# Peptides against a protein of PDB entry 3OGK: the designs that were tried, part 255

Target 1, 307 residues: chain A of PDB entry 3OGK
Amino acid sequence: ATPDRLSRRFPNLRSLKLKGKPRAAMFNLIPENWGGYVTPWVTEISNNLRQLKSVHFRRMIVSDLDLDRLAKARADDLETLKLDKCSGFTTDGLLSIVTHCRKIKTLLMEESSFSEKDGKWLHELAQHNTSLEVLNFYMTEFAKISPKDLETIARNCRSLVSVKVGDFEILELVGFFKAAANLEEFCGGSLNEDIGMPEKYMNLVFPRKLCRLGLSYMGPNEMPILFPFAAQIRKLDLLYALLETEDHCTLIQKCPNLEVLETRNVIGDRGLEVLAQYCKQLKRLRIERGADEQGMEDEEGLVSQRG

## One batch from the design tools (peptide; made by RFdiffusion4, then SolubleMPNN)

Design b1_p30_7_s2 (from b1_p30_7, 14 letters changed)
Fold by OpenDDE base, seed 5:
Structure b1_p30_7_s2 (fold): chain B 307 residues (1-307), chain A 30 residues (1-30)
Amino acid sequence: as target 1 above (307 residues)
Amino acid sequence: EEEEEERRRREEEERRERRRRAAEEFLRRR
């Protein structure tokens, strides 16, 4: 579909999701004139889609100018922006979004590639936003943002329920976790094992409602920090955990209410047996292959409930 | 456009792979 045809057919459109060219196999399903650039769509949004509150770009090229135009055109009417696996922008584009869209509820840039100029976008978000519910920059490489701004966001945004971050040292997020009283989901951070200080993370206090979790680089020494609330965990992301098969078995046995598990093939047949025994509410299982197994596609196993 | 999409895909794969390798190298050193 062309942008102009969309606006003519759906002038009252509230939500738009655009997917760029997927991998080679889907090229035949995309019209020849479907560019990877969001620019034509942002132009159409600005001119004709005045009720649009949710925008999701997946695998698109997004410039700072596109973000600035979108921000100014939608302003406080923009509730959701998802830059899912996008590229072509800098932190200046993000700054424009958070400056003009002060009532944004969902901001996602998961797995996006960008040029980082400074941390001002997160600071501006912290200074002016009180509406944020979901913040997700998981699998990104921010080096110039401050964990203090994340803490300020948690204090000011009472409806903040899901936060996914890059490689922040988890101890720098202690203030954030204390402030984020309604947080249900957290992914990312960095657990840095210190052989000389095995209890480095044992005093970490998580939000009381936390039930969806994915800590990066969590090893068997850090895993016990989950045990006090393991029974309330409904989703685990172990894709970047440093757990062996036996560690998986230990953790899974403590999570009887687990509904979603994402892990690697290290879980093994034994881990799957333990999962079947203890996790009767499991709805979704994702097992990714390790780096050494280059060849085979991510088997998304839908565990159908045999009712 | 195709070159920029390919570059983006490579960067996405390299980021995922770097995190996976860090996890696997840690397990291999034990």
Scores: peptide ipSAE 0.218, ipTM 0.814, DockQ to the pose 0.057
Fold by OpenDDE base, seed 2:
Structure b1_p30_7_s2 (fold): chain B 307 residues (1-307), chain A 30 residues (1-30)
Amino acid sequence: as target 1 above (307 residues)
Amino acid sequence: EEEEEERRRREEEERRERRRRAAEEFLRRR
């Protein structure tokens, strides 16, 4: 479909999702030219799609100018922006979005490649937004953003239910977790093993409603931090955990209400047996193959147990 | 004092980056 044909057919469109063509080279940094340009679509949105509240770009090239135009055109009417595996923008584009779209509820940049100039976008979001429900910059590299701004967001956004972040030291997020009283989902962070302080993370207090979790770099020494609330875990992302087969077995046994598991082939047949024994509510299992097996097609072994 | 705090922050960031890379390599090698 062309942008002009879309607006003519659907002038009252509230939600738009665009997908660029996937290129095979998923393993390297998303090349700048990996997606189609959003520019013609942003032009059409700005001119003709006056009721558009939700925009999702997947594998697209997005410039700061595109983001600025979108931000100004939709302003407080924009409730959702998803830059899913996009490239071509900087944090200036994000700053424009959060400056002009102060009632945004969902902001996603998951797996996007961008140039980081500063942390102002997150600060501006923290200072002015009270509507945020979903914040997701998972699998991104932000070095200039402050965990204090994330804490401020949690304090101000009472409807905040899902947060996915990059490599924040998890201890820097203690204030965030305390403030995020309604948080149901958290992914990312960084658990850093300290040989001198094996109990470094044992005093972490998670939000009481937390039931979807994916902590990055969680090893067997850190895994016990989940045990106090393991029975309430419904989704577990272990893709970036440093757990062996036995560790998987130990954790899975403590998660009887697990509905979704994402892990690697390290779970093994033994882990699958334990999963079948203890996780009777399991609806979805995703097992990713290790790097050595990635030469064959990503058989997403989606075992959907249709109960 | 500020220079030592900046140095400590940089060293912590470099340690985090090294650990991240090591973890990513660990995750890729297994």
Scores: peptide ipSAE 0.048, ipTM 0.651, DockQ to the pose 0.060
Fold by OpenDDE base, seed 1:
Structure b1_p30_7_s2 (fold): chain B 307 residues (1-307), chain A 30 residues (1-30)
Amino acid sequence: as target 1 above (307 residues)
Amino acid sequence: EEEEEERRRREEEERRERRRRAAEEFLRRR
């Protein structure tokens, strides 16, 4: 559909999701000249989609000007912005969004590529937002943002339930975890092994409601930090964990309520056997293949338990 | 447009691969 046709057909649209690459099934609905730029859509949103609260751009080119226009056009009516695998913007565009959209509940930029100018966007969000429920900049490279701003967000946003971050040192997030009393999901961070201090993470206190977790670079020495609450874990992301097959078996045995597992082929047949034995509530399993097994498509194996 | 999308894909793949390599290197050191 073209932007103009969308607004004419659906002037009261509340949620819009655009994908830069359509799935094969949608090809017949997208004009051949469909560009990956959000600009024409942002123009249409600004002019004609006055009830739009949720915007999701996936694999699109987004400029700072596009973000600024969107921010000013929707202001406090914008509840959700997802820049999913997008490119072309800087942190200035993010600053515009958080400055003008002070009631934003979901801000996602997962796997987006951008130019980082400063950390002001996160600071502004920390200073002015109290509505945030979901913050996700997983698989991004922010070097200029402060973990203190993340702590401030957790303190001010009582409805904050999901946070996914880049490569923050986990020990710098102690204040954040203490403040994030309602947090249910956390992904990212960086666990850095220290041979001289193997127990440096053992005193890490997680939010009491945490049940969806994916710690980056978690090794077998750090894995025990999950054991006190492993029984409440419903989702594990082990894609970037430093766990062997046996470590997987050890952890899985402690997670009887696991519903979603994402891991690598390192789980092996043994890990799958243990998973089948101990995780009777498993709904989704994703196994990524090793670098050497380039060829085959991510088969999302839906394990349909036909009982 | 294709070049920018290709660059983005490469950067996404490189980030995933860097995290994966870190995991694999850890496993190889054991």
Scores: peptide ipSAE 0.269, ipTM 0.834, DockQ to the pose 0.058; fails the geometry check
Fold by OpenDDE base, seed 3:
Structure b1_p30_7_s2 (fold): chain B 307 residues (1-307), chain A 30 residues (1-30)
Amino acid sequence: as target 1 above (307 residues)
Amino acid sequence: EEEEEERRRREEEERRERRRRAAEEFLRRR
């Protein structure tokens, strides 16, 4: 589809999702003339799609100019922006979005590659937004943003339900977790084992409604911090956990209401047996192969219990 | 366009690999 054909056919479009070129295996299914640049689409949005409130770009090239044009064209009408695995922009583009779109509810840049100039975009979001429900910059590298701004967002955005972050020391997020009273989902952070202080994380208090969780670098010494609320966990992301097969078994046994598990092949046959025994509500299982196995085929298996 | 997509894919893979290696190094120290 071309931008012009879309606007003519659907002038009242509220939600747009564009996907760039898929992985090489699906290349033959995309028309050769499908450009990965969002520019022509942003131009069309700005001129003709005046009811558009949700934009999702996946695997596309997005410039700061594209973000600035989109921000100014949609302003407070923009409720959702997802830059999913995008590239070509800087934090200046993000600053433009949060400056002009002060009522944004969902901001996602998961697995996007960008140039970081400063942390002003998160500070501006913290100072002016009260509508945010979903913030996701999981699997990104920010070095210039402040965990204090994340705490301010949690304090000001009472509808904040899902937050996914990059590599923050989890202890720097204590204030955030205390403020985020309605948080249901958290992914990311960094747990750093301290041999001299094994109880470093034992006093960590999570939001009471937390039920979807993925802590990066969580080892077996840190895993017990989940046990007080393990029965309410519905989704676990263990892709970046430091857990052996036995640790997986221990955790899974404590999560009888688990619906979604994402993990690595380290779970093994034993972990799968334990999962089948204790997690009767499981809907989705993702097992990612480790680096040493050449065939990184993401097999998303739907385990339907045939009773 | 293709070069930028390839660069981005490599960066995504390297980031995932760095996190996996950190996980595996911990398992090897035990």
Scores: peptide ipSAE 0.246, ipTM 0.825, DockQ to the pose 0.087

Design b1_p30_7_s3 (from b1_p30_7, 13 letters changed)
Fold by OpenDDE base, seed 2:
Structure b1_p30_7_s3 (fold): chain B 307 residues (1-307), chain A 30 residues (1-30)
Amino acid sequence: as target 1 above (307 residues)
Amino acid sequence: EEEERREEEERRRREREERRRARERFLRER
């Protein structure tokens, strides 16, 4: 479909999702006229799609100019922007979005590749937004954003229910968790073992409604922080947890209401048996092969065809 | 006893750092 054909057929379109080609095909060979650029679509959105409130770009090239044009064209009518595995923009483009779209409810940059200039976009969002429901920059590398801005967002956005972040030290998010009273989902952060402080994270208080969780680099020593609310957990993302087979078994036994599990082959047949025994509400299981697991000789860490 | 504890602690630290690095590689290969 061409942008012009879409706008002519659906001038009252409220939601648009565009998908580009897989990233493996994006290596330097995308012609300027390739449907992977959002520019022609942003032009059509700006000119003809005056009711558009939700935009989802997946695996597309997005420039700062595209984001600026989109931001100015839709302003407070833009409720959702998802830059899903996109590239070509900087934090200046994000700043334009949050500056002009002050009523945005969903902002996603998950797995996007960008140039980070500063943390101003998150600060601007913190200063002016009260509508945010979903913030997702999971699997991104922001080094210049402040956890204090995230705390401010949590305090100001009463409808904030899902937050996924990059590699924030979890202890820097204590204020955020305290402020995020309605948070149901959290993914990301960084748990860093301190041998001198084995209980470093034991006093961490999570939001009371938290039921979807994925803590990055969570090992067996940190895992007990989940035990007080493990019975209310419905979704676990263990893809980036540092848990072995036995650790999986220990955690799974404590999560009888688990509906969604995302993990790696390290769960093993034993972990799957425990999962079947204790998690009767399980609806979705995703098991990925990690590159790190190919080197561990222990047969217990492999999901066989028997499991 | 204190030296053995320190050596075990350092070993656990190294193993965690190696696992973290493996995860960072896994994330980059995706």
Scores: peptide ipSAE 0.038, ipTM 0.603, DockQ to the pose 0.134; fails the geometry check
Fold by OpenDDE base, seed 5:
Structure b1_p30_7_s3 (fold): chain B 307 residues (1-307), chain A 30 residues (1-30)
Amino acid sequence: as target 1 above (307 residues)
Amino acid sequence: EEEERREEEERRRREREERRRARERFLRER
């Protein structure tokens, strides 16, 4: 569909989701000019889609100019922006969004690639937003943002229920977790094993309503920090956990209310058996092939076709 | 201008693949 045909048919459109080039386009199988740029859509949004409050771009090219135009055109009417696996922008584009869209509730840039100029966008969000419910920059590399701004967001945004971050040291997020009283979902961070300090993370206090969790680089030594609330966990993201098959079995046995599991093939047939035995409410299972397949000496760590 | 945009899109694709490979290497080396 062309942008102009969409606006003519649906002038009162409130939500738009655009999917750019499928992964197959990464293999040069799709013509370069096919639907990759958001520019014509942003132009149409600005001119003709005056009730649009939710925008989701997936695998599209987004420039800072596109973000600036979108921000100015929708301003406080923009409730949701999702830049899902997008590219083409810098942190200046993000700054424009948070400066002009002060009532944004959902801001996502998960797996997006961008040029990082500074951390001002997160600071501006912290200073002026009180409406944020979902913040997601999972699987991104922000090096210039401050964990203090994340804490300020948690203090000011009482409806904040889901936060997914990049590689922040988890100990730098202690203030954030204390402030985020209504947080139900957290993913990301970085657990850094210290052989000299095995109890480095044992004093972490998580939000009381936390039930969806994915801690990056969590090993078997850090896993016990989940045990006090494992019975309330409904979703686990173990894709970037450093858990072996037996560690998966140990954790899964403690999560009888688990509804969603995302992990790697390291769970093995044994982990799947334990999952079937203890997790009777399981609705979704995602198993990815990880780089660990090349390092697994033991065949027991692979999910067989029977599992 | 169109060629520069293509080169920039390819550069960004490579950067995403490198970030993914860096995480995969990190998981393999530990």
Scores: peptide ipSAE 0.030, ipTM 0.602, DockQ to the pose 0.021
Fold by OpenDDE base, seed 4:
Structure b1_p30_7_s3 (fold): chain B 307 residues (1-307), chain A 30 residues (1-30)
Amino acid sequence: as target 1 above (307 residues)
Amino acid sequence: EEEERREEEERRRREREERRRARERFLRER
């Protein structure tokens, strides 16, 4: 559909989701292929979609100018912005969004590619937002944002239920976890083993309602930090965990209420058997092949088509 | 014991770096 046709048909549209071409094709998106750029859609939103409160761009090219225009056009009426696997913007565009859309409830930029200029966008969000429910910059690379701003967000946003982050050291998020009293979902972070301090993470206190979790680089030594609340876990993202088949079995056995599991083929047939035995509420299983596992013929870690 | 600990630390460091690189590749391929 063209933007113009959308506004004419649905002038009272509240939610818009646009899907672009796969990222591999984004490089081949010449300016003539407006289907990959959000610009014409943002123009239409600004002019004609005055009730739009939710925007989801998936695999689109988004410029800072597009974000600025969207931000100014929708202001505090914008409740949801999802930049899902988008590219072409910088943190200046994000700053514009959070500056103008102070009542935003959902901000997502998961798997988006952008240029990081500074951490001001997160700081601005922390200073002015009290409405945030979902913050997701999972699978992104931010080096200039502060964990203190995450803590401030958690303190100020009482409805904050889901936070997904990049490679923050988990210990830097202690203040965040203490403040995030209603947090149900957390993904990301970085667990960094210290042989000199085997208990480095043992005193980590998670939010009491936490039931959806995906800790990056969690190994078997860090895995026990989940055991006190494993029975309440409903979703696990183990895609970036450093768990072997046996570790998967150990963790799965402790998660009888697991509904969603995302992992790699390292779970193996044995892990799937354990999953079937202990996780009777399982609704969704996602198994990804590790890029590095194409070369290891080790039979023991493969999920067969029979499993 | 100290040498085994160092080797295990290096192994785990390499595994984390490989996972980081795999994550970066995965982000590029998607």
Scores: peptide ipSAE 0.030, ipTM 0.622, DockQ to the pose 0.104; fails the geometry check
Fold by OpenDDE base, seed 3:
Structure b1_p30_7_s3 (fold): chain B 307 residues (1-307), chain A 30 residues (1-30)
Amino acid sequence: as target 1 above (307 residues)
Amino acid sequence: EEEERREEEERRRREREERRRARERFLRER
């Protein structure tokens, strides 16, 4: 579809999702530049899609100018922006979005590649937004943002229910977790094992409603921090956990209400057996091959066809 | 202040790289 044809057919469009590069591009089967720029769509949004409140770009090239135009055109009418696996922008573009779209409820940039200039975008969001429900910059590399701004967001945004972050030290997020009283989902952060301080994270207090969780680099020593609320857990993201098969079995046994599990093939047939035994409400299972295991097709520890 | 910020950014970068390497080792040793 072309932008012009879309606006003519659907002048009252409220939600737009555009997909650029297909999955096959991950295998270098498609030229790197195959994906499309959002520019012609942003132009059309600005001119003709005056009721648009939700925008989702997936695997597209997005410039700061595109974000600035979108921000100014939609202003406080923009409720959702998702930059899903996008590239081509800087934090200046994000700053424009949060400056002009002060009532944004969902801001996502998961797995996007960008140039980081500063942390002003998160600071501006913290200072002016009270509407935020979902913040997701999972699997991104922000180094210049402050965990204090995240805490401020949690304090000011009473409807904040889902937050996914990059590599923040979890201990820096203690204030955030205390403020985020309605948080249901948290993913990301970083657990740093300290052999000299095995109890480093044992005093972590999570939000009372937390039921969807994915802590990055969680090992078997840190896993016990989940046990007090494991029966409340409905979704686990273990893709970036440092858990072995037996650790998976231990955790799964404690999560009888688990509905969604995302993990690696390290779960094995044994972990799947335990999952079937203890997690009767399971709705979705995602098993990924580890980065190093993509080359070893033949190792016996993989999920067999019997699982 | 700017030097301390750069040193902290470099520290965080090294820690991320060490975690990536630890993950890669963990995946290879099994």
Scores: peptide ipSAE 0.026, ipTM 0.656, DockQ to the pose 0.060

